# Peptides against a protein of PDB entry 4DOW, part 20

Target 1, 157 residues: chain A of PDB entry 4DOW
Amino acid sequence: TFSWVGRPLPNRKQFQQMYREICMKINDGSEIHIKVGQFVLIQGEDNKKPYVAKLIELFQNGAEVPPKKCARVQWFVRFLEIPVSKRHLLGRSPPAQEIFWYDCSDWDNKINVETIIGPVQVVALAPEEVIPVDQKSEETLFVKLSWNKKDFAPLPP

## One batch from the design tools (peptide; aimed at target 1 I42 E45 E81 T115)

Design b2_p16_8_s2 (made by RFdiffusion4, then SolubleMPNN; from b2_p16_8 with F3E S4E K6R)
Fold by OpenDDE base, seed 5:
Structure b2_p16_8_s2 (fold): chain B 157 residues (1-157), chain A 16 residues (1-16)
Amino acid sequence: as target 1 above (157 residues)
Amino acid sequence: SEEEERRKKLFEESFK
């Protein structure tokens, strides 16, 4: 169950009410609050691993009947989501914790909030920085580069 | 914390 937290934010979009925060209620009764700017795991298709995304906007789409609780996201991709024929372009074997900023507009960046599994920690690193894979980072994903379906590039500032 | 444990669990599930 998802519910808005706080009052709608001012915006100029006719059929959208924007929010800063949403509450996710879990089966055990506990609540997780998720804010714009945080990173989340999104339900994957079939048996695919969850997608990783950064929340850009939280909004209720009043153009739909009934209104839908939605989010706009910045997508990330896992290495194994990259086509096999292109993986060699990275020039290295990345650790499992590395993800890539998806720099392409072919993916719909609108989601239903009900597809959110939960929050996840994502840390941006410079390309020359070593990804720390130790006990402290076992729950953290790291991003160093972007992927635009053609090649890898430095992470956008 | 409970939130940290929840995050850890979600992370682990992400790699299954």
Scores: peptide ipSAE 0.199, ipTM 0.798, DockQ to the pose 0.031
OpenDDE base, seeds 1, 2, 3, 4: peptide ipSAE 0.130, 0.114, 0.177, 0.139; ipTM 0.757, 0.744, 0.784, 0.762

Design b2_p16_8_s3 (made by RFdiffusion4, then SolubleMPNN; from b2_p16_8, 5 letters changed)
Fold by OpenDDE base, seed 1:
Structure b2_p16_8_s3 (fold): chain B 157 residues (1-157), chain A 16 residues (1-16)
Amino acid sequence: as target 1 above (157 residues)
Amino acid sequence: SEEDERRKKLFESSFL
């Protein structure tokens, strides 16, 4: 289950109450708190890895009946999500820990919070920096580049 | 999940 933490933030959007933090109660009864600005894993298909996203907004959508707890996200893509015909544009074989900033607005960036699996650590690196591949960083994802459906580019500032 | 279905649909429509 998901519940809001704290008081609603002031906003100009009708029928939307914005929040800074949400609490996710997991099976063992423990709680995980997730805040705007953090990175999360989003439920994927049965045989596929979860999607990766950065939370940019947390809000209750009062325009829906009943109201739904939602989030707006900045999507990332895994290398294997990129079309086969375009993968060669990277010019290298990325490690499994590398993800790419999705630099397009054609995807719906609104999600239901129930699709959030949990938090994940994402670290931005300069192009020349080496992605550490060791046991300590196995669960950490790294981003160097953006993907705009046509080519890879330096990570947005 | 609902998000997976919607994202898949959007992905396929944008890349195919």
Scores: peptide ipSAE 0.055, ipTM 0.719, DockQ to the pose 0.133
OpenDDE base, seeds 2, 3, 4, 5: peptide ipSAE 0.037, 0.054, 0.053, 0.041; ipTM 0.661, 0.719, 0.719, 0.665; seeds 3, 5 fail the geometry check

Design b2_p16_8_s4 (made by RFdiffusion4, then SolubleMPNN; from b2_p16_8, 7 letters changed)
Fold by OpenDDE base, seed 5:
Structure b2_p16_8_s4 (fold): chain B 157 residues (1-157), chain A 16 residues (1-16)
Amino acid sequence: as target 1 above (157 residues)
Amino acid sequence: SEEDKRRKELFESSFL
């Protein structure tokens, strides 16, 4: 169950009420609050790793009947989401914790909040920085590069 | 999920 936290933010978009925060109620009754700017895991196919995204906007889409709780996101991609024929462009075997900033506008960046599994920690690193892989950081994802369907590029510092 | 389907469709269609 998802519910808005706080009052709608002032905006001029028709049929969209924007929010800063949403509450996700978990099966055990506990609640997780997720805010714009945080990183989340998005439901993928069964037995596959979830997608990774940064929340850019939270909004209720009043153009739909009934209104839908939605988000706009910045997508990340896992290495295995990159076509096999282009993976060699990375020039290395990335650790499992590495993700890539998806620098394309061809994917729909709108999601239903119901697809959110939960929050995740994403840390941006410089290319020369080593991705720490230890017991304490196993759930942390790291991003060094962007992917634009053509090549990898360094993220701006 | 709906997101998975949508994302997959867009990803595949961009290669056609």
Scores: peptide ipSAE 0.074, ipTM 0.694, DockQ to the pose 0.092
OpenDDE base, seeds 1, 2, 3, 4: peptide ipSAE 0.063, 0.046, 0.033, 0.045; ipTM 0.682, 0.662, 0.558, 0.667; seeds 3, 4 fail the geometry check

## One batch from the design tools (peptide; aimed at target 1 Y51 D108)

Design b2_p17_1 (made by RFdiffusion4)
Pose (drawn by RFdiffusion4):
Structure b2_p17_1 (pose): chain A 157 residues (1-157), chain P 17 residues (1-17)
Amino acid sequence: as target 1 above (157 residues)
Amino acid sequence: SAWEELGEEKHELKFFD
């Protein structure tokens, strides 16, 4: 379950209250803070890996009744979310930990916070950097490129 | 298409209760 942490940010959008931070309680019993700018795993279909997204906004949406806690995200896509016909354009076999900045506006970016599984560490690497492959049997995801429905390209500014 | 279905899945995340 989720709760807001502290006061809302200075108002921007009508009928919405924005927050920098959200508190998430687990059945391990502890509390975890997830902030705008951090990444989350978002529950998708039961037979697939979670979606990955960067939190760009956290908000209480008064336009829904009853009101809900929501997030706007920047999507990332996994390699399997890229059309099979386009995968060769990468020119390599990406590891499972590599993900892609989704640079397209066609998919809506609003989610209910209840779809959040939890935070995930996502790291930007230069194209020539190698993914560890280190230890921690890492839960970290790495991003080198964006995908725009057409081609792989550099990370945007 | 599979691409459109993926987009619909992501769209439905805001309606999750």

Design b2_p17_1_s1 (made by RFdiffusion4, then SolubleMPNN; from b2_p17_1, 11 letters changed)
Fold by OpenDDE base, seed 1:
Structure b2_p17_1_s1 (fold): chain B 157 residues (1-157), chain A 17 residues (1-17)
Amino acid sequence: as target 1 above (157 residues)
Amino acid sequence: SEEDKLGEERAKLAKVE
């Protein structure tokens, strides 16, 4: 169950109300609050790892019947989502915790908030920084580079 | 393509109710 937290933000989009925060109620009755700017795990296809994304905006789309609670996201990709024929372009074997900023506009970046599994920690690193793979950071993901379907590049500012 | 499929999979997320 998802519900809005706080008052809607000012915006000029017809039929849309924007919010800064949403509340996710889970099975044990506890609540998790997720805010714009945070990172989330999103339901993947069957037998696939969850997608990773950064929340750009939260909004209720009143143009739909019934209205939907939606999010606009910046997608990340896992290394295994990179085509096999292009993985060599990275020049190294990344740790499982590394993800890549998807630097293309061809993917729909709108999701239903019901697809959100929960929050996740994503840390941006400089190329020279080492990704810690110890047990303490197993739940943390790291990003150094972007992927634009053609090559890897330095992380956007 | 493989990457097109990835986009298609993500596009389904907007249609979930």
Scores: peptide ipSAE 0.665, ipTM 0.939, DockQ to the pose 0.881
OpenDDE base, seeds 2, 3, 4, 5: peptide ipSAE 0.663, 0.663, 0.659, 0.662; ipTM 0.938, 0.938, 0.938, 0.938

Design b2_p17_1_s2 (made by RFdiffusion4, then SolubleMPNN; from b2_p17_1, 11 letters changed)
Fold by OpenDDE base, seed 4:
Structure b2_p17_1_s2 (fold): chain B 157 residues (1-157), chain A 17 residues (1-17)
Amino acid sequence: as target 1 above (157 residues)
Amino acid sequence: SEEEKLKEERASLYSVE
């Protein structure tokens, strides 16, 4: 279950209440707090690995009945999500921990918070930096480049 | 295509359950 933390932020949007933080209650009864700006794993389909996203906005959509707890996100993509015909454009074989900033607006960036399965650590690296592959960093994801459906490029500012 | 499939999967996250 998900619940808002704190008071709604000042907002000019008529049918939305914006929040800075949301509480996720997990099976053992413990709570995980997730804030705007953090990275999360989003439930995928077809038994695929979870999607990766950065939380940009947390809001309750009052235009829906009943109101829905939502988030706006910046999407990331895993290498295996890149079309096979385009993977060669990277020019290297990336480690499994590498993800890419999705630099397109064709995807809806609104999600239901119920699709969030938990937080994840994402570290931005310079192109020359080596992604560590060890047990302690196994769950950490790394981003060096963006993907815009045509080519890989440096990360957006 | 793989890209279209991915887009459809992402679009499903928008739908009300």
Scores: peptide ipSAE 0.034, ipTM 0.622, DockQ to the pose 0.771
OpenDDE base, seeds 1, 2, 3, 5: peptide ipSAE 0.031, 0.032, 0.032, 0.030; ipTM 0.608, 0.611, 0.623, 0.409; seed 5 fails the geometry check

Design b2_p17_1_s3 (made by RFdiffusion4, then SolubleMPNN; from b2_p17_1, 11 letters changed)
Fold by OpenDDE base, seed 3:
Structure b2_p17_1_s3 (fold): chain B 157 residues (1-157), chain A 17 residues (1-17)
Amino acid sequence: as target 1 above (157 residues)
Amino acid sequence: SEEEKLKEERRSLYSVE
C-alpha cells in the first residue's frame, strides 16, 4: 500500500499533484518513507534482478482514470542489461555492484509507484575510486559512468 | 500488468544493437 506523505507541492502541471514523499506500507505493517531524490528498486521481470532508479518526481496523475500514484525516474542500468555486443566498450569486467546512469530519452521514465520494491543505496564514485565489495556493502550499488546506448562516459561532476 | 508495462518501457535496452 502506498500513500502520500505531506501536502502537495506547488506546481503548474494540469491534473497532477506533486509530492515530496511517499509511504510504503509493508506486509508486516511497518512503513518505509521514500523521498524525491532517493534511489529505489523497481520490479523487473520475474526471476530477474530489479531495476534501479532515482526518484525525480512523485505525483498523483489525475489525468488517468482512475487516478494513479506515479513517479518520474532517472533510470540506471546494470551491466547485464547492456546489450552483449556493447559490453566490451567498458574495457573491464565490472563488479556486480556497479550500475550505470542511463543517458537516453528513449525509455519511458514514468512508473507506477506500485512497481517500487523499496529503497536502495547508490553511491557515486570517481573513476579512480575502488568499489568496495565486502560483506557490509553487498546491497550498496555504485555508479561511475553513464551509458547512452553508444558508449560509456564519465559522470558529470 | 505493471510488470508488463515496465518491460515495454525498457524493451529497447534488451534489443540487439
Scores: peptide ipSAE 0.052, ipTM 0.693, DockQ to the pose 0.094
OpenDDE base, seeds 1, 2, 4, 5: peptide ipSAE 0.051, 0.038, 0.040, 0.042; ipTM 0.707, 0.684, 0.676, 0.691; seeds 1, 5 fail the geometry check

Design b2_p17_1_s4 (made by RFdiffusion4, then SolubleMPNN; from b2_p17_1, 10 letters changed)
Fold by OpenDDE base, seed 5:
Structure b2_p17_1_s4 (fold): chain B 157 residues (1-157), chain A 17 residues (1-17)
Amino acid sequence: as target 1 above (157 residues)
Amino acid sequence: SEEERLGEERASLYSVK
């Protein structure tokens, strides 16, 4: 289950109550707090490899009945999500831990918070920086580039 | 691969209407 943490943030958006933080309650009763700006794993099909996203906004969508807890996200993609015909544009074989900033608007960036599996650590690196690949950093994902369905590009500093 | 499937699935789930 998900519940808002704190009071709604001041905003002028109609039908939206915005929040900074949400609480995710796990089956064992433990709680995980997730804030705007953090990275999360988003489920596709159940028990499948999840999507990666950065939380931009947390809001209750009052336009729906009943109101739904939603998030606006920045999507990331894994290398193998890139079309086969375009993968060569990277010019290298990326490690499994590398993800890419999805710089395209063809995907809806609004999600239901119920699709959030949990937090994940994402570290932005300069293109020349080496992605550490070891057991200790296995769960950490790294981003160097964006993907706009046409080409890869460096992230802004 | 699973990632390829995810990409296809994402288009299905999150394509802008």
Scores: peptide ipSAE 0.244, ipTM 0.793, DockQ to the pose 0.201
OpenDDE base, seeds 1, 2, 3, 4: peptide ipSAE 0.241, 0.242, 0.243, 0.240; ipTM 0.789, 0.790, 0.791, 0.789; seed 2 fails the geometry check

Design b2_p17_2 (made by RFdiffusion4)
Pose (drawn by RFdiffusion4):
Structure b2_p17_2 (pose): chain A 157 residues (1-157), chain P 17 residues (1-17)
Amino acid sequence: as target 1 above (157 residues)
Amino acid sequence: DPTMEKLNEQVALHAAE
């Protein structure tokens, strides 16, 4: 379950209250803070890996009744979310830890915070950097490229 | 969640292209 942390950010959108941070309680009993700018795993279908997204806004949406806690995200896509016909355009076999900045506006970017599984560490690498492949049997995901429905391209600014 | 159901459908269609 989720609760807001502290005061809302200076108001931007009507009927919404924005927050820098959200508190998430687990059945391990502890509390975890997830901030705008951090990444989350978002529950998708039961037979697939979670979606990965960067939190770009956290908000209480008064336009829904009863009101809900929501997030706007920048999506990432997994390799399997890229059309099979387009996968060769990458020119290599990406590791499971590699993900792609999704640079397209076609998919809506608003989620209910209850779809959040939890935070995930996502790291930007230069194209020539190798993915560890280190130890920690890492839970970290790495991003080198964006995908725009057409081609793989550099990470945007 | 209906939003996630819609996204799942759209992603499945997109992946099938």

Design b2_p17_2_s1 (made by RFdiffusion4, then SolubleMPNN; from b2_p17_2, 12 letters changed)
Fold by OpenDDE base, seed 2:
Structure b2_p17_2_s1 (fold): chain B 157 residues (1-157), chain A 17 residues (1-17)
Amino acid sequence: as target 1 above (157 residues)
Amino acid sequence: DKQMEELNKKIEEFSSL
């Protein structure tokens, strides 16, 4: 289950109450707090690997009945999610931990918070920086480039 | 704890080729 943490931010939009933090309660009763600006894994479709997203906004959509807990996100994409015909454009074989900033608007950036699996660590690196491969890195994803469905490019600011 | 194990499992699944 998901519940808001703290009081809503000042009202900016009709039918939308914004929050800074949400609490995810796990089956064992433990709680994970997730804040705006953090990265999360989002449930994939049937038998598909999770997606990676950065939380941009947390909000309750009051236009729906009942109100829905939602988030706006910045999407990331895994290399294997990129069409086979385009993968060669990277010019290298990325490690499994590398993800790419999805620089397209064709994906809906609104999600239901119930699709959040949990937090994940994402680290931005310069193109020349080597992705560390150690035990600690297994839980960390790395981003160097963006993908706009046509080509790879330096990360957006 | 169990929740962290589950999360780590999901991360591993994500990172696997």
Scores: peptide ipSAE 0.144, ipTM 0.761, DockQ to the pose 0.047
OpenDDE base, seeds 1, 3, 4, 5: peptide ipSAE 0.136, 0.134, 0.131, 0.133; ipTM 0.753, 0.755, 0.751, 0.752

Design b2_p17_2_s2 (made by RFdiffusion4, then SolubleMPNN; from b2_p17_2, 11 letters changed)
Fold by OpenDDE base, seed 4:
Structure b2_p17_2_s2 (fold): chain B 157 residues (1-157), chain A 17 residues (1-17)
Amino acid sequence: as target 1 above (157 residues)
Amino acid sequence: DEQMKKLDEQIKEFSSL
């Protein structure tokens, strides 16, 4: 169950009410609060690993009947989501924890909040920084580069 | 909690080779 936290932000967009924070209530009755700017896991397709996204906006879409709780996101991609024929462009074998900023507009960046599995930690690193692969880092994802379907590039500012 | 368990499992699976 998802519910808005706080009052709507000032917004002039018709049929859209924007929020800073959403509450995800889990089965045991406890609550997880997720804010704009945080990273989340999004439910994947059947037999596929979850997607990773950064929350850019949280909004209620009043154009839907009934109104839908939505988010706009910045997508990230896993190495295995990159076409096999292009993986060599990275020039190295990345650890499983590395993800890439998806620098394309061909993906719909609007999601239903009900597809959110939960929050995840993502840390941005400089290209020269080493990604730690130890027991304490298993729950953290790392991003160093962007992917634009043609090549890898330095991470956007 | 089953949902927290699911989340933990998803993160672990994501980070595994």
Scores: peptide ipSAE 0.126, ipTM 0.770, DockQ to the pose 0.050
OpenDDE base, seeds 1, 2, 3, 5: peptide ipSAE 0.116, 0.122, 0.123, 0.125; ipTM 0.754, 0.759, 0.759, 0.764

Design b2_p17_2_s3 (made by RFdiffusion4, then SolubleMPNN; from b2_p17_2, 8 letters changed)
Fold by OpenDDE base, seed 4:
Structure b2_p17_2_s3 (fold): chain B 157 residues (1-157), chain A 17 residues (1-17)
Amino acid sequence: as target 1 above (157 residues)
Amino acid sequence: DPQMEELNKKIAEFAAL
């Protein structure tokens, strides 16, 4: 169960109400609050691994009946989601915790909030920084580069 | 909490690839 936190933000988009925060109700009755700018895991297709996304906008879509709670996201991709023929372009074997900023517009960046599994920690690193591979960082994902279907590049500023 | 356990499991599985 998802519910909005706070009042709608001022905007002039027809049929849309924007929010800063959403509440995810957990089975035990507790709540997790997720805000714009945070990272989340999105339900994968069938038995596939979940997707990683950064929340850009939270909004209610009043054009649908009934109105739907939605989000706009920035997608990330795993190394294994990159075509086998292109993986060599990275020039190294990435650790399992590394993900890549998806720098393409061919994916729909609008989702239903019901596909959100929960929050996840993502840390941006400079190219020269070492990705920790220890017990303390097991639940943290790291991003150093973007992927645009042609090559890897430094993260956008 | 079963939901939190599932979340942690999925994160761990993701990081273990």
Scores: peptide ipSAE 0.087, ipTM 0.716, DockQ to the pose 0.049
OpenDDE base, seeds 1, 2, 3, 5: peptide ipSAE 0.074, 0.077, 0.077, 0.083; ipTM 0.701, 0.705, 0.699, 0.711; seeds 2, 5 fail the geometry check

Design b2_p17_2_s4 (made by RFdiffusion4, then SolubleMPNN; from b2_p17_2, 11 letters changed)
Fold by OpenDDE base, seed 5:
Structure b2_p17_2_s4 (fold): chain B 157 residues (1-157), chain A 17 residues (1-17)
Amino acid sequence: as target 1 above (157 residues)
Amino acid sequence: DPEMEKLDKKIKEFSSL
């Protein structure tokens, strides 16, 4: 169950009420609050591994009946989601924890909040920084570069 | 918390590529 936290933010978008925070209620009755700017795991198709996304907007879409709780996201991709023929462009074998900023507009960046699995920690690193792969960081994902379906590039500032 | 454990598992599965 998802519910809005706080009052709608002032906005000019027709049929949309924007929010800063949403509450995810889990089975035991506990609550997880997720805010704009945080990173989340999004349900993959069937048995596919979850997607990683940064929440950029939370909004209720009043144009739909019934109204839908939605989010706009910035997508990330895993190395193995990149076409095999282009993986060599990275020039190295990335650790499993590395993800890439998806710098393309071909993916729909609107999601239903019900597809959110939960929060995840994503840390941005400079290219020269070493990704720590230890027991303490097993749940942390790291991003250094962007991927635009053509090549890898430095992470957007 | 079983739900948090489930989430943890999903994260670990993600990072086990």
Scores: peptide ipSAE 0.164, ipTM 0.787, DockQ to the pose 0.048
OpenDDE base, seeds 1, 2, 3, 4: peptide ipSAE 0.157, 0.159, 0.152, 0.164; ipTM 0.778, 0.780, 0.772, 0.786

Design b2_p17_3 (made by RFdiffusion4)
Pose (drawn by RFdiffusion4):
Structure b2_p17_3 (pose): chain A 157 residues (1-157), chain P 17 residues (1-17)
Amino acid sequence: as target 1 above (157 residues)
Amino acid sequence: SLYEEIEEAKEKINEEA
């Protein structure tokens, strides 16, 4: 379950209250803070890996009744979310830990916070950097490129 | 298309939430 932490940010949108942070309680019993700018795993279909997204806004949406806690995200896509016909354009076999900045506005970016599984560490690498492949049997995801429905391209500013 | 299927799945799960 989720609760807001502290006061809302200075108001921007009508009928919404924005927060820098959200508190998430687990059945391990503890509390975890997820902030705007951090990344989350978002529950998708049961037979697939979670979606990955960067939190760009956290908000209480008064336009829904009853009101809900929501997030706007920047999507990432997994390699399997890229059309099979386009995968060769990458020119290599990406590891499972590599994901792609999704640079397109066609998918809506609003989610209910209850779809959040939890935070995930996502790291930007230069194209020539190698993914560890280190130890921790890492839960970290790495991003080198964006995908725009057409081609792989550099990470945007 | 693939992208339509993914979008529909995201919308469905979000509505169920």

Design b2_p17_3_s1 (made by RFdiffusion4, then SolubleMPNN; from b2_p17_3, 6 letters changed)
Fold by OpenDDE base, seed 3:
Structure b2_p17_3_s1 (fold): chain B 157 residues (1-157), chain A 17 residues (1-17)
Amino acid sequence: as target 1 above (157 residues)
Amino acid sequence: SLEEKIKEEFEKINKEA
């Protein structure tokens, strides 16, 4: 289950209450707080191949009946999500832990918080930095480039 | 646990390498 933490933030958006933090409670009784700015794994199709996103906003959408707990996200894509015909543009075979900043607006960036699996660590690297693929990085994702459906590019500032 | 769930997800990711 998910519940809001703290008081709503100042917001002018109609039918929306914005928050900085949400509490995720797991079936075993444990709970974790997720905040705006953190990276999360999002449930994939058939619980396979999770998506990666950065939380930009947390809000309750009062325009829906019943109201929904939602998040606006910045999407990241894994290499295998990139069309086969375009993968060669990277010029290298990336490790599984590499993700790319999705620099397009064609994807719906609103999600239901119930699709959040949990928080993950994402580390931004400069192009010259080597992605460490070792036991220490087994649960860490790395981003060096953006993808805009046309080509790869340096990360946005 | 959540940790176990995340671990399972990364196992999926790592197997795609």
Scores: peptide ipSAE 0.578, ipTM 0.925, DockQ to the pose 0.036
OpenDDE base, seeds 1, 2, 4, 5: peptide ipSAE 0.575, 0.576, 0.575, 0.578; ipTM 0.925, 0.924, 0.924, 0.925

Design b2_p17_3_s2 (made by RFdiffusion4, then SolubleMPNN; from b2_p17_3, 7 letters changed)
Fold by OpenDDE base, seed 4:
Structure b2_p17_3_s2 (fold): chain B 157 residues (1-157), chain A 17 residues (1-17)
Amino acid sequence: as target 1 above (157 residues)
Amino acid sequence: SQDEKIKEEIKKINEEA
């Protein structure tokens, strides 16, 4: 179950009410609060691993019947999601914890909040910084570069 | 718990190495 936290933000978009925070009510009675700007795991397809995204907007879409709780996201891509023929462009073998800022507009950036698994920690690093691969960092994902379907590039500001 | 589910999903990613 998902519910909005706080009052809707000022917005001129017809049929879209924007919010800063959403609450996930879990079956065991616990609650998880997720805010705009946080990173989340998104449910993958059958037998596939989850997607990673940054929440850009939280909104209720009144254009749908019934209204849906939605989010706009910035997608990240895992190395193994990149075509095999392009992976060599990185020039190194990244750890599994490295993800890449997806710098393309061909993916739909609107999701239903029900696809959110939960929050995840994503840390931005400079290219020269070492990604720690130890037990204490096993729950953290790291991003150094963007991917635009043609090549890798430094992270956008 | 939900936290455990998240950890399991991250673990799946890590196992792709």
Scores: peptide ipSAE 0.527, ipTM 0.918, DockQ to the pose 0.036
OpenDDE base, seeds 1, 2, 3, 5: peptide ipSAE 0.522, 0.523, 0.524, 0.524; ipTM 0.917, 0.917, 0.917, 0.917; seed 2 fails the geometry check

Design b2_p17_3_s3 (made by RFdiffusion4, then SolubleMPNN; from b2_p17_3, 9 letters changed)
Fold by OpenDDE base, seed 1:
Structure b2_p17_3_s3 (fold): chain B 157 residues (1-157), chain A 17 residues (1-17)
Amino acid sequence: as target 1 above (157 residues)
Amino acid sequence: SLDEELKKKYEEINKKA
């Protein structure tokens, strides 16, 4: 289950209450707090790895009946999510820990918070920096480039 | 790092994928 933490933030959007933090209740009774700006894993499709996203907004959508707890996100893509015909544009075989900033607007960036699996660590690297692939970094994902469905490019500012 | 329960959930999903 998910519950809001703290007071609603001021906003100008009708039917929406904005929040900075949400609490995720886990099966064993423990709690994990997730804040705007953090990275999360999102439930994937059947037999697919979870999606990776950065939380941009946390809000309750009062236009829905009943109101729903939602988030707006910046999507990342895994290499295997990129069409086979375009993968050669990277010019290298990326490690499994590498993800790419999705620089397109065709994907809906609104999600239900119930699809959040949990937090994940994402580290931005310069193109020349080496992605450490070791036991200590197994849970860490790395991003160097963006993907706009046409080609790869340096990370957006 | 992920909580142990979340880590197991993540691993299960990744292994099935």
Scores: peptide ipSAE 0.038, ipTM 0.624, DockQ to the pose 0.039
OpenDDE base, seeds 2, 3, 4, 5: peptide ipSAE 0.036, 0.090, 0.097, 0.029; ipTM 0.648, 0.699, 0.718, 0.575; seeds 2, 3, 4 fail the geometry check

